# Peptides against a protein of PDB entry 3KDP, part 32

Target 1, 230 residues: chain A of PDB entry 3KDP
Amino acid sequence: PFLIFIIANIPLPLGTVTILCIDLGTDMVPAISLAYEQAESDIMKRQPRNPKTDKLVNEQLISMAYGQIGMIQALGGFFTYFVILAENGFLPIHLLGLRVNWDDRWINDVEDSYGQQWTYEQRKIVEFTCHTPFFVTIVVVQWADLVICKTRRNSVFQQGMKNKILIFGLFEETALAAFLSYCPGMGVALRMYPLKPTWWFCAFPYSLLIFVYDEVRKLIIRRRPGGWVE

## One batch from the design tools (peptide; aimed at target 1 F168 F171 A175 A178)

Design b2_p18_8 (made by RFdiffusion4)
Pose (drawn by RFdiffusion4):
Parts: sequence; C-alpha cells; structure tokens
Structure b2_p18_8 (pose): chain A 230 residues (1-230), chain P 18 residues (1-18)
Amino acid sequence: as target 1 above (230 residues)
Amino acid sequence: VVLIVVGVVIFVLAVVLI
C-alpha cells in the first residue's frame, strides 16, 4: 500500500498506526500457536541439520512469504479498498491522482465519480474506513495463512487440525479485529471505523485461493520429491 | 478444549456486537 501511495498518487489504503495492529495485535497469538505443532515424520530418523547449509530462513522460504502467498494476500487487500471506495462513489480510476488534492485540508470541494463534493473529514472518514477493512481482508487472509504455515509437506487432511490452540488464535485474531472496529472509541483512537456486513467477506475468495494454491504445492512435491517444485 | 470454548465465546460476542 505505501508502495502504490507513491506510484498511483492514490489515497493511502493502509495506514501506519494500522500496521502495528497486525504483528502486535491480531498476528501475535496465531503465530505463537505454531510452536505447538506436532511433527510430520520421524525427525529423529534424519541426519542432523547442517549449520552452514539449510538455514532457518532461506531463498526457498522468502520466495514464498514474499514472492508468493504474500502477493496473493495484497491482491485481496487492495480489492476491497477498491470496493469500499466505489461502493461509496470513487470508481477506481478517478482515484489515480486524488492524493495530491485529496490529502488537502482546504480543498473541501472535490469531485467523486458522480459529482458529489466531499469535505476533508468527510472523505477521510472514508479513508480510515478504508484502513479498517484492509486491516481485515489482511486478518481474513491470515486464516488461510495460519493454516498452511501449519505444515510444510502434509496436506491439511493428512495432518488435520488437532492444534487446539492454533484454532484459538483464529477465533481471537478475528474477533479482536471486530472489537478493534466496533467499540465506541477505536475510531477516535485508531482510525478504526465500524464496517458494514457485506464488507468483511471481501478477501474471502482470496483467502480460499491462498489456501488452494498451497495445498496443490505440497501435493506436487509428494508426487515428485526431487522435482522442481520442491 | 477450554481455549476453544473461550475462543468460541469471544467470537460469538464479536458476532453479536456486529
């Protein structure tokens, strides 16, 4: 988001104070939760790992959290900023520029895509209404994430969901977001504004895509263990 | 199990709140 905020001079979809709500808020518990994960094989049957090669974090991993499941998480994140604004007037393209004027506190008279003129606090209460649910489609996608960052070889149907804590992390992560958006306060404290029902289910096809994509990966590997995918 | 129950309760409360 902060990247395109420079590219398409677009109204900032995800705000800074908004970001310290992901890893410090929703994300903490769900992550702590993996540490409680049983194995995927007789680990005490493999030679010991090798400090020089096969590191904790590596090429094949960053090629995944960043290069892959990372992008698909954003395509879902933006897609609802694009919905929050058009369902409220600003049909996408009439956005490719606004910022310069948009962020102006004096230009209280800015055309949308119909003619309607918006003040400052009037449209910002929509910009923050834009954060508030980017901050969701992110938590919504992290369901499909927290469930495939669960295993690295086994289908979720081979390993199942016996992690009676990781599931908690879900219920928490999600509900925490709702509370962070409906309590009389989060708005005037965090630029968090209540959401309309239709609004939450945005990232859903995307969460389910992240999900399906990861499952198919693992299968390939288990069919071709020396092959390219692995 | 307890944590799941707690989690469900929190979630239900959140749904109700919405």

Design b2_p18_8_s1 (made by RFdiffusion4, then SolubleMPNN; from b2_p18_8, 14 letters changed)
Fold by OpenDDE base, seed 3:
Structure b2_p18_8_s1 (fold): chain B 230 residues (1-230), chain A 18 residues (1-18)
Amino acid sequence: as target 1 above (230 residues)
Amino acid sequence: DELVEEGLKLLEEALKLM
């Protein structure tokens, strides 16, 4: 989010405090929960990793985590961001290069895509209104990410949802997201304005997309071991 | 409220330096 904020010169899509809430709040328990996942049924048929030649983090893992899943997560968040700004009169094309004028507190006549003028205070309300839905979108997409990370090759339907700590992690991150979104004072403290409940559903297509994509990928790997998709 | 806002600004500045 912050890289696109700089490169595209758009209004800040996700606050720094909100990013910390993701990294330190919603991601920790889910990530730890993966250490308690049951081994895949075929793990004993795999050769042990050679510690001298095989990297723990390989190019395939980086490509999957950052290049594929991370891009879908980012797209989900930005989709939510652009929808909110469009509903407030700012079409995506108009946001390009707008940051400089948007963040200038002395400019009170920034026009939206329809010629309506916005004061600095009004613009900041809209910006902070985007932070919470963007955050919640990331959390909802992370549900799918966590579930797909349970296995490398087996389907989630084959592995099942037996890891109680992972289930707890999903509830914890959701409860934390709800707390940050709806607790009184979070708008002032974290610049996270209250979320309309409808925005929780905005991320569901992307969460489903990640899940379906990974299940298809795993299916291809099972059918064609040693393929370029592995 | 002002103290929280100042603390958040400081945190934001610190994060910009990282």
Scores: peptide ipSAE 0.014, ipTM 0.396, DockQ to the pose 0.023
OpenDDE base, seeds 1, 2, 4, 5: peptide ipSAE 0.013, 0.014, 0.014, 0.012; ipTM 0.376, 0.381, 0.406, 0.364; seed 5 fails the geometry check

Design b2_p18_8_s2 (made by RFdiffusion4, then SolubleMPNN; from b2_p18_8, 14 letters changed)
Fold by OpenDDE base, seed 3:
Structure b2_p18_8_s2 (fold): chain B 230 residues (1-230), chain A 18 residues (1-18)
Amino acid sequence: as target 1 above (230 residues)
Amino acid sequence: DKLVEEGKKLLEKALELM
């Protein structure tokens, strides 16, 4: 989010404090929970990793985590961001290069895509209105990410949801997201204005997309071991 | 690598459509 803010010169989609809440709050318990996941049924049929030649983090894992899933997560967040700004009169094309004027407190006549003028205060309200839905979108997408990370090859339906710590992690991150979104004073403290409940559903298509994508990927791997998709 | 590249292209297209 912050890189695109700089490169595209758009209004800030996600605040630094909110990013810290993701990295330190919502992601820690879910990540730890994966250490308690049950071994896949075929793990004993796999050769042990050679610690001298095989990296713990390989290019395939980086490609999957950052390249595929991370991109879908970013898309989900930015989708929510652009929808909110469009609902407030700022079409995505109009946001390109707008940051300089957007962040200038002395410019009170920034025009939207429809010629409506926005004061600095009004613009900052809209900006901070984007932070909470973007954050919640990331959390909702992380549900799917956490679930797909349970296994490398087996379907989630084959593995099941027996990891109680993982289930706890899903509830914890959701509860934290709800707390940050609806607790009084979070707008002032974190620049996260209250979220309309409808925005929670905006991320669901992306979570479903990640889940379906990974299940299809795993299905292909099971049918064609050693194939290009592995 | 191709999946990453396709993912990047999809991201770019999605950003263009948005």
Scores: peptide ipSAE 0.000, ipTM 0.217, DockQ to the pose 0.021
OpenDDE base, seeds 1, 2, 4, 5: peptide ipSAE 0.000, 0.000, 0.000, 0.000; ipTM 0.220, 0.227, 0.270, 0.275; seeds 1, 2 fail the geometry check

Design b2_p18_8_s3 (made by RFdiffusion4, then SolubleMPNN; from b2_p18_8, 14 letters changed)
Fold by OpenDDE base, seed 1:
Structure b2_p18_8_s3 (fold): chain B 230 residues (1-230), chain A 18 residues (1-18)
Amino acid sequence: as target 1 above (230 residues)
Amino acid sequence: DKLVEEGKKLLEKALKLM
């Protein structure tokens, strides 16, 4: 998100405080919960990792985590961001290069895509209005990410949802997201303004996409061990 | 691994075009 903010010179889609809320607030408990996941049914049939040759974090894992899943997460967040800005009169094309004028507090006549002028204060309200839905979008996408991370090869339908700590983590991150989104004073404290409950649904297609993508990936791995998908 | 390698090649090509 921050790289696109710099490269495209768009208004800030996700604040630093909001990023910290993701990394430290919503993602930690779910991530820790994976330690309590039941082993895959075939784990004892796999050869032990060779610690001399096999990296714990390999290029495949990086590609999956950052190159695939992380990109889908980012796309989900940016989709929500662009939809909100478009509903406020700022079409995606108009946002390109707008950051310099957007962030200038002395410019109070920044035009939207429809010729409406926006004061600095109004623009910052819209910017901060985007932070919360972007954050919530990441949390909703993280539901799918957490669920798919339960296994490497087995389907979630084969593994099931028996990990009560993981289920608790999903509720915790959701409750925290709701708290940060709707608690009075969060707009001042975290620059996270309340969002309409309907914005939670903007992430669902991306969450489903991640889930379906990973289930298909796992299905291919199960059918063709050692294939090009590994 | 092959997918990752192809992805890297595509990314490198994309970066060269930017």
Scores: peptide ipSAE 0.000, ipTM 0.228, DockQ to the pose 0.015
OpenDDE base, seeds 2, 3, 4, 5: peptide ipSAE 0.000, 0.000, 0.000, 0.000; ipTM 0.251, 0.277, 0.275, 0.303

Design b2_p18_8_s4 (made by RFdiffusion4, then SolubleMPNN; from b2_p18_8, 13 letters changed)
Fold by OpenDDE base, seed 5:
Structure b2_p18_8_s4 (fold): chain B 230 residues (1-230), chain A 18 residues (1-18)
Amino acid sequence: as target 1 above (230 residues)
Amino acid sequence: DELIEKGKKLLEEALKLM
């Protein structure tokens, strides 16, 4: 999000406080829950890793975690951001280069895509209205990410949802997201204005995409062990 | 709350410097 903010000079899609709430709030309990996951049924059929040649974090794992899944998460967040701004009169093409005028508190006549003028205060309300749905979109996509991380090769349907700590982590993450989104005073304290409940559903296609993508990947790995997809 | 506020200020200052 921050790289696109700099490169495209668009209004800030995700606030720094919101990023901290993701990294320190929503992700910690879910990540710990993975330590309690049951071993895959085929783990004892795999050869032991050679610690001298086989890295714990290989290029494939980096590509999967940061490249593929991270990009789908970012696309989900940006989709929500662009839809909200478009509903408020700012089409995506109009946002390019707008940041300088958007962040200038002395400019109170910034025009939207329809010629409506926006004061600095009105623009900041719209910006902060985008931060919460972007955050919630990331949380909803993280549900799929956490579930796919349960296994390396087996389908989630083969592994099941027996890890009670993982289930607790999903509920904790969701409850924290709802608290940060709807608790009175969060708009002033965290710049997180309340979102319409319908915005939670904007992330579901991306969450489903991650899940389907990983299940297909795992299916390929099971059919062709030692392939480039592993 | 103080740690969050300090973190917020530090990040806001870091973002202003960038």
Scores: peptide ipSAE 0.006, ipTM 0.343, DockQ to the pose 0.025
OpenDDE base, seeds 1, 2, 3, 4: peptide ipSAE 0.005, 0.000, 0.000, 0.000; ipTM 0.287, 0.266, 0.316, 0.279

## One batch from the design tools (peptide; aimed at target 1 A175 C183 P184 K196)

Design b2_p19_1 (made by RFdiffusion4)
Pose (drawn by RFdiffusion4):
Structure b2_p19_1 (pose): chain A 230 residues (1-230), chain P 19 residues (1-19)
Amino acid sequence: as target 1 above (230 residues)
Amino acid sequence: FVVVVAIIVYSVYRMVSLY
């Protein structure tokens, strides 16, 4: 978001104070939760790891959290900022520029895609209404994430969901977001504004994509263990 | 879980109240 905020001079989809709600808020518990994960094989049957090679964090990993499942989480994140605004007037393209004027506190008269003229706090209440659900499609997508960052070889149907804590992290993570968006206050404190029902289910095809993509990866590997995918 | 359910009920209540 902050990247395109520079590219397409677009209204900032995800705000800063909004970001210290992901890893400090919703994300904390779900992540703590993996540490409670049983194995995937006789680990005490493999040679010991090797401090020089096979590191904790590596190429093959960053090529995943950033290069892959990372992007699919954003295509889903933007897609609903694109919906929050068009369902409220600003059909996408009439956005490719606004910021310069948009962020102006004096230009209370700005055309949308129909003619309607918005003030400042009038449209910002929508910009923050844009954060509030980017901050969701992010939590929504992290369901499909927290479930494939569960295993690294086994299909979820081979390992199952016996993690009676990780599941809590879900119920928490999700509901925490709702509370962070409906309590009389989170708006005037965090630029968090209540959402309309239709609004939550945006990232859903995306969460389910992240899900399906990861499952198919593991399968390939298990079918071709020395092959390219692994 | 009880706390989470309470939060969910509260959030649903607010949503029905607004919409």

Design b2_p19_1_s1 (made by RFdiffusion4, then SolubleMPNN; from b2_p19_1, 16 letters changed)
Fold by OpenDDE base, seed 2:
Structure b2_p19_1_s1 (fold): chain B 230 residues (1-230), chain A 19 residues (1-19)
Amino acid sequence: as target 1 above (230 residues)
Amino acid sequence: LERILERIELALKRLEELF
């Protein structure tokens, strides 16, 4: 998100506080819950990792986590961001290079895609209105990400949902996201303005895409062991 | 808290102008 903000010079899609709420709030308990996941049924049939040659984090794992799933998550967040700004009169093409004028408090006549002028205060309300739905979008796609992280090879349907701590983590991150989005004073304290409940559904196609993509990946790994997809 | 957040945002903007 932040790299695209710099490169494209668009209004800030995700605030620093919302990033901290993801990294330290919603992601922490779910990530810890994976330590309590049951081993895959075939784990004892695999050779032990060679600590001299096999890195814990290899290029393949980086490509999977950041290059594939992370990109789908980012696309989901940016989709929600662009939809909100478009509903407020700012089409995606008009946002390119707009940051300089958007962030200038002395410019009170920034035009949208329809020629409507926006004051600095109005622009900041719209910007902060984007932060909360972007955050919620990340939480919804993280449901799928957490579930797919249960296994490397077996389907989630084969592994099942037996980890009660993981289930608790899914409810906790959702409850925390709802609290941060709707609790009175969060707009002042965290610059997280309340969102319409319908915005939770904007992430669902991307969450489903992540889940289907990983299940297909795992199916390919099971049918063709030793492929570059593993 | 708002003043702290504004200062952080201003610091981040200054960092972005350097890069």
Scores: peptide ipSAE 0.012, ipTM 0.317, DockQ to the pose 0.022
OpenDDE base, seeds 1, 3, 4, 5: peptide ipSAE 0.000, 0.000, 0.000, 0.010; ipTM 0.174, 0.270, 0.250, 0.368; seed 5 fails the geometry check

Design b2_p19_1_s2 (made by RFdiffusion4, then SolubleMPNN; from b2_p19_1, 17 letters changed)
Fold by OpenDDE base, seed 1:
Structure b2_p19_1_s2 (fold): chain B 230 residues (1-230), chain A 19 residues (1-19)
Amino acid sequence: as target 1 above (230 residues)
Amino acid sequence: MERIKEIMEKAEKALKELF
C-alpha cells in the first residue's frame, strides 16, 4: 500500500494504525494456529533441510509470499480502496498525483471526478473511510492465506480443516475485524470508520483467487515434484 | 490509545514528508 501511495501519489490507502491492527491484531492468532497444524502425510519421507545449503527463506518463498500472494492481497485492498473512492466521486485516474493537494489543509476546493469540491476535512473523512474496508479486505484475503499456509504440497481438501486452533484464529480475526469496524469510538480511537456491509464482498474474489491459485500450485507440485514452483 | 494515535499520526506525517 505505502509504495503505491508514494509512486502513484494517491491518498493514503491504509493508515499506520490500521497496519498495526493487522500485524498485532489479526495476524498473531492465525500465525500461532499454524503451529498446531497436523504434519503433512509425506513429511517423514522428506529429508531434513541441509543447514549449509538450504536457506530458510529462499527465493521461491519470497517470490510466493511477496511476489504472488502478497500482490494478490494488495490488489484486493486497492480494489476495495478504488471502489470506495469511486463511490465518493474520486475515480482511480483522478487519484493519480492528487496526494499533494489532498493532504494540503489549506486547499479546500479539491474537485472530484464530477466537479464537486471537497474540503480538507471531508477528504480526510473519505481517506479514513477507506482504511477500514482496506483492513477488512486484508482480513478476508488472510482467510485464504491462512488456509493455504496449512500445507506445502497437500490440497486443503486432503489435509482437511481439523485444526481447531486455526478455525478459532479465523473466527478471532473476523470477530476482531468486525469489532474494529463497527464498535462505537473506533473512528476516534483508531480512525476506523464503519464500513458498508457490501464492502466486505469486494475482497471475496481475491480470497478465492488466492485459494484457487495455491491449490493449482500444489497440484503442479504434486504432479512435478522438485519443480521451480516448490 | 490517543497517545499511540498521535505518535502514529506524526509518523505518518513524517513519512509523507519524506516520500
Scores: peptide ipSAE 0.000, ipTM 0.266, DockQ to the pose 0.027
OpenDDE base, seeds 2, 3, 4, 5: peptide ipSAE 0.000, 0.007, 0.000, 0.000; ipTM 0.258, 0.281, 0.255, 0.260; seed 3 fails the geometry check

Design b2_p19_1_s3 (made by RFdiffusion4, then SolubleMPNN; from b2_p19_1, 15 letters changed)
Fold by OpenDDE base, seed 1:
Structure b2_p19_1_s3 (fold): chain B 230 residues (1-230), chain A 19 residues (1-19)
Amino acid sequence: as target 1 above (230 residues)
Amino acid sequence: MERILKIIEEALARLKELF
């Protein structure tokens, strides 16, 4: 989010506080839950990692986590962001370069894509209105991400959803997202404004995409062990 | 769950005050 904010000079898609809510709120319990996952059926057939040659974080992991899944997650967040701004009169093309005027408190006549003028306060409300649905989008795509992280090779359908702690994590992060989105005072406390229920659905295609993508990846790995996709 | 949410909220609120 922040890189695109700088490069495209668009209004801030996701606030720092909201990022902290992701990292400390919605990611911790799900991440811990993975420690309770059942071992894959083939784990005892794999040789131990060679600590001298095998990196814990390899190029494949970086490519998958940041280059593939992380990009799909970011695209989901930005899709939601652009939908909300478009619903508020700011089409994506008009957002390019708008940041300078958007963040200037002395400019109270910033026009949207329809020629409506927006005060600084109104713009900031819209900006903060984007943060919560972006956050919720991340949580919804994290459902898929958490599920795909259960296994390296086995399909989720083969592994199953037997990890009760992971199921609890999915409920917890969702409940936390709902709480942070709809609890009175969160707009003041965290600048998290309530989102329309329809904005939750903006993330679902991307969550499904992550899931399908990883199941296809795992299918390829099972069919061609030792490939570059592993 | 609600207690955990409140704890997280309070922790996040405190973090926001610190940063």
Scores: peptide ipSAE 0.000, ipTM 0.247, DockQ to the pose 0.057
OpenDDE base, seeds 2, 3, 4, 5: peptide ipSAE 0.000, 0.000, 0.000, 0.000; ipTM 0.226, 0.227, 0.242, 0.280; seeds 2, 4 fail the geometry check

Design b2_p19_1_s4 (made by RFdiffusion4, then SolubleMPNN; from b2_p19_1, 16 letters changed)
Fold by OpenDDE base, seed 5:
Structure b2_p19_1_s4 (fold): chain B 230 residues (1-230), chain A 19 residues (1-19)
Amino acid sequence: as target 1 above (230 residues)
Amino acid sequence: LKEILERIKEALKRLEELF
């Protein structure tokens, strides 16, 4: 999010506070829950890692986490952001380079794509209205990310949903996201304004995409062991 | 947790009344 904010000079899509709520709030319990996941049925049939040559965290794992899944998550968040701004009169093309005027508190006549003028206060309300749905979008795609992380090679359908701590983590992160989104005073304290319930569904296609993508990846690994996808 | 859920439900109702 922040890199695109700098490169494209768009209004801030996700606030620092919301990022901290993800990193320190919604992701901790789910991540810990993976330590209690049942080992894959074939784990003892794999060759042991060579501690002298093989890194514990390899380039393939980093590429999967940041290069593939992280990009799909970011696309989901940005999709929600652009839809909200478009519904408020700011088309995606018009947002390019707009940040300088958007963030200037002395400019009270910033025009949208339809020629409507927006005060600084109105613009900041719309910006902060984007932060909460972006955050919720990340939480919804994290459901899929957590589920796919249960296994490295086996399908989730083969592994099943037996980890009660992981299931608890999914409910905890969702409850925390709802609390941060709808609790009175969060608009003042965290600049997280309440979102329409419909915005929760904006991430579902991306969550499904993550799940399908990883299941296909795992299927390829099972059919062609030692391939470039592993 | 029940109190939080009730507050969320009330906030959702207020949001539905606004929209």
Scores: peptide ipSAE 0.011, ipTM 0.314, DockQ to the pose 0.367
OpenDDE base, seeds 1, 2, 3, 4: peptide ipSAE 0.009, 0.000, 0.000, 0.000; ipTM 0.267, 0.270, 0.259, 0.212

Design b2_p19_2 (made by RFdiffusion4)
Pose (drawn by RFdiffusion4):
Structure b2_p19_2 (pose): chain A 230 residues (1-230), chain P 19 residues (1-19)
Amino acid sequence: as target 1 above (230 residues)
Amino acid sequence: SMTFYQFSMLIISVVILLF
């Protein structure tokens, strides 16, 4: 988001104070939760790891959290900023520029895609309404994430969901977001504004995509263990 | 309707966070 904020001079979809709600808020518990994960094989049957090679974090990993499942999480994140604004007037393209004027506190008279003229606090209360649910489609996609960052070889149907804590992290993560959006206060404190029902289910095809993509990966590997995918 | 929805969501979230 902060990247395109520079590219398409677009209204900032995800705000800063909004970001310290992901890893400090929703994300903390779900992550702590993996540490409670049983194995995938007789680990005490493999030679010991080797401090020089096979590191904790590596090429093949960053190529995933950043290069892959990372992008698919954003295509879902933007897609609802694109919806929050068009369902409220600003049909996408009439956005490719606004910022310069949009962020102006004096230009209270700005054309949307119909003619309607918005003040400052009038449209910002939509910009923050834009954060509030980017901050969600993010938590919504992290369901499909927290469930495939669960295993690295086994299908979720081979390993199942016996992690009676990771599941808690879900119910928490999600509900925490709702509370962070409906309590009389989060708006005037965090730029968090209540959401309309239709609004939450945005990232859903995307959460389910992240889900399906990861499952198919693992399968390939298990069918071709020396092959390219692994 | 939106006021009911908003309070319903608030109550549900509080309940979930308490358990």

Design b2_p19_2_s1 (made by RFdiffusion4, then SolubleMPNN; from b2_p19_2, 16 letters changed)
Fold by OpenDDE base, seed 2:
Parts: structure tokens; C-alpha cells; sequence
Structure b2_p19_2_s1 (fold): chain B 230 residues (1-230), chain A 19 residues (1-19)
């Protein structure tokens, strides 16, 4: 998110403190969940064809899968960001290069895509209104990530939600999102303005996409053992 | 009403930004 902010010179989509909250409060939960997850019996029973090369290839494939999920997660956040700004009159193409004028408090006539002028205060309210939904989007997508962490091969419907730490992680992330979104003072402290409950649903397509992606991947692995998708 | 509450919070935020 920060790199895109710098490269595209768009209004800040997510605050630094909020990023830290994601890294420490959200992204760590899947890692902790994985530490307590039992190894799949099918993986443990497999003997590698070549212990050196197969291990390396498998690690690369897993890393690639997580990288892809991370990209989808980021896209979900940016989607939510662009939707909110578009609803307020700022189309994505108009945001390119707008940062300099956007962040200048002495410019009170920044025009949106429809010619409406925005004061600095109005712009910052819209910006900070984007931070919260971006974070919430990440959390909702992380629900799918946590579920994916349960297994590499079996469907979620087959494996079930037996890990208490996984369930706790889902609850903790949701509680954190609610706290940061609705606790008084978060707008001032973290530049996270309160969020209408309807915006929680903006992330659902991406959460579903990740879930479907993983289920399809697992299905392919089950049908084609030793395939490149593993 | 929750929407009214949010609007009040946004108005407060605006006031803070004007300071």
C-alpha cells in the first residue's frame, strides 16, 4: 500500500500505524495458528522423490501461493479504497498525481472528477474514512487466510474448524477491527474514522475469491498428486 | 441512531481538523 502511494502519488490509502496494527495484530495470527496446527497425515506419509529438489520446489510453490493470496488481499484493500473515493466523487484515474494538492492544507479548491471543489478538511475526512475500511477489508480477507491455514490438501468442509486457536484468531481479528473502527478517539489517534457496518461487506467478494481459489487448488492437488499446483 | 452517531463523529473530526 505504501509503495503504491509513493509511486502513483495518490492520497494515502492506509496509515502507518494501521499498517503496524495489521502486521502485529492481524498477520501474526495466521502464523501463530500455523504453529499449533497439526501436520497433515498425507504430507507426512509422502517420501520425496528427490529430498533436496522436491523440498525446494514445494517451498517455492507454498511461498508462491501465499504471495498470490497476499496480492489478492492488497487488491481487496485498494478496491475498497477506490470505491469509497469514487462514491465521494474521486475516480481512480483522477487520484493519480493528486497527492501533492491533496495534502496541501492551503489548497481548498481541489476538484473531484465532477468539478466539485473540496476543502482540505473535507479531503482529509474522506481520506481517513478510507483507512478504516481498508483495514477492515484486510481483516475480512484474513478470515479466509486463517481458514486456509487449517490445511493444504483437504477441503475446509472436510477438515472442519477444530483448531481452537484458529477460532480465537478469527474472534480476535474481528474484535480488533471493531475496536479500531468504533472506539471513541480512534479517528484522532489512528486516523481511522468510524465505519458504517455496510462497508464490512465490501471485502466479502475478495474473501470469497481467496476461499474459492484455495478450495480449487486443494481439489486439484487431491485429483493430481504431485502436480505443480501443490 | 448509528448513522447519526457516525455523522456526529465526522463533524467532530472536521472541527478538529480545522484547528
Amino acid sequence: as target 1 above (230 residues)
Amino acid sequence: DFDEWIERQLKLAKKILEE
Scores: peptide ipSAE 0.134, ipTM 0.734, DockQ to the pose 0.049
OpenDDE base, seeds 1, 3, 4, 5: peptide ipSAE 0.052, 0.117, 0.070, 0.112; ipTM 0.696, 0.747, 0.713, 0.756

Design b2_p19_2_s2 (made by RFdiffusion4, then SolubleMPNN; from b2_p19_2, 16 letters changed)
Fold by OpenDDE base, seed 2:
Structure b2_p19_2_s2 (fold): chain B 230 residues (1-230), chain A 19 residues (1-19)
Amino acid sequence: as target 1 above (230 residues)
Amino acid sequence: DFEEWRKKQLELALAILKS
């Protein structure tokens, strides 16, 4: 998120400290939970592999799991960011290069995509309104991603939710999201405007879409092993 | 009221940001 902020010169979607909270609180626990994940049933059915090829396959699986989680989280967060800004009159294309004027407290006539002028205070309300839902979106998407990454080919419903560490991680992330969203002072400390409960559902359609897509993908893999969708 | 509380938190944040 911060790199995109610098490269595209868009209004900051998420604070640096909040990113650190994600890395320590929402990425580390899932990583530990995945390390203790039960063996996939189809992997155990495979013949012994050459140690060299087995290591390579393991590295690929890890890269897919952690790389996809990070990518999907970023996409989900930016989706929520662009939705909120678009609802407030700022279309994605208009945000490019807007940061300089956006952050200038002496400019009170920044125009949105429809020619409406925004004061500094109004802009900061919208910005702070984006930070908290961005974080919550990452958590909600991560719920789905963690469940998806449990298996490569099997349906989540077939593998089950037997990893107690994973379940604990899901609750911890939810608790952290609630804490950062509603604890007094978070607006000052993290520039996170307190979240309306309705915004918790902003990421749900996206999370559901990813979940359904992955289940369909896994279904195709089971029916046509060795296909291009792997 | 929750909305009033949220507004107060925002005002505090903005005041510090402008300082």
Scores: peptide ipSAE 0.248, ipTM 0.825, DockQ to the pose 0.047
OpenDDE base, seeds 1, 3, 4, 5: peptide ipSAE 0.162, 0.160, 0.181, 0.197; ipTM 0.780, 0.779, 0.793, 0.800

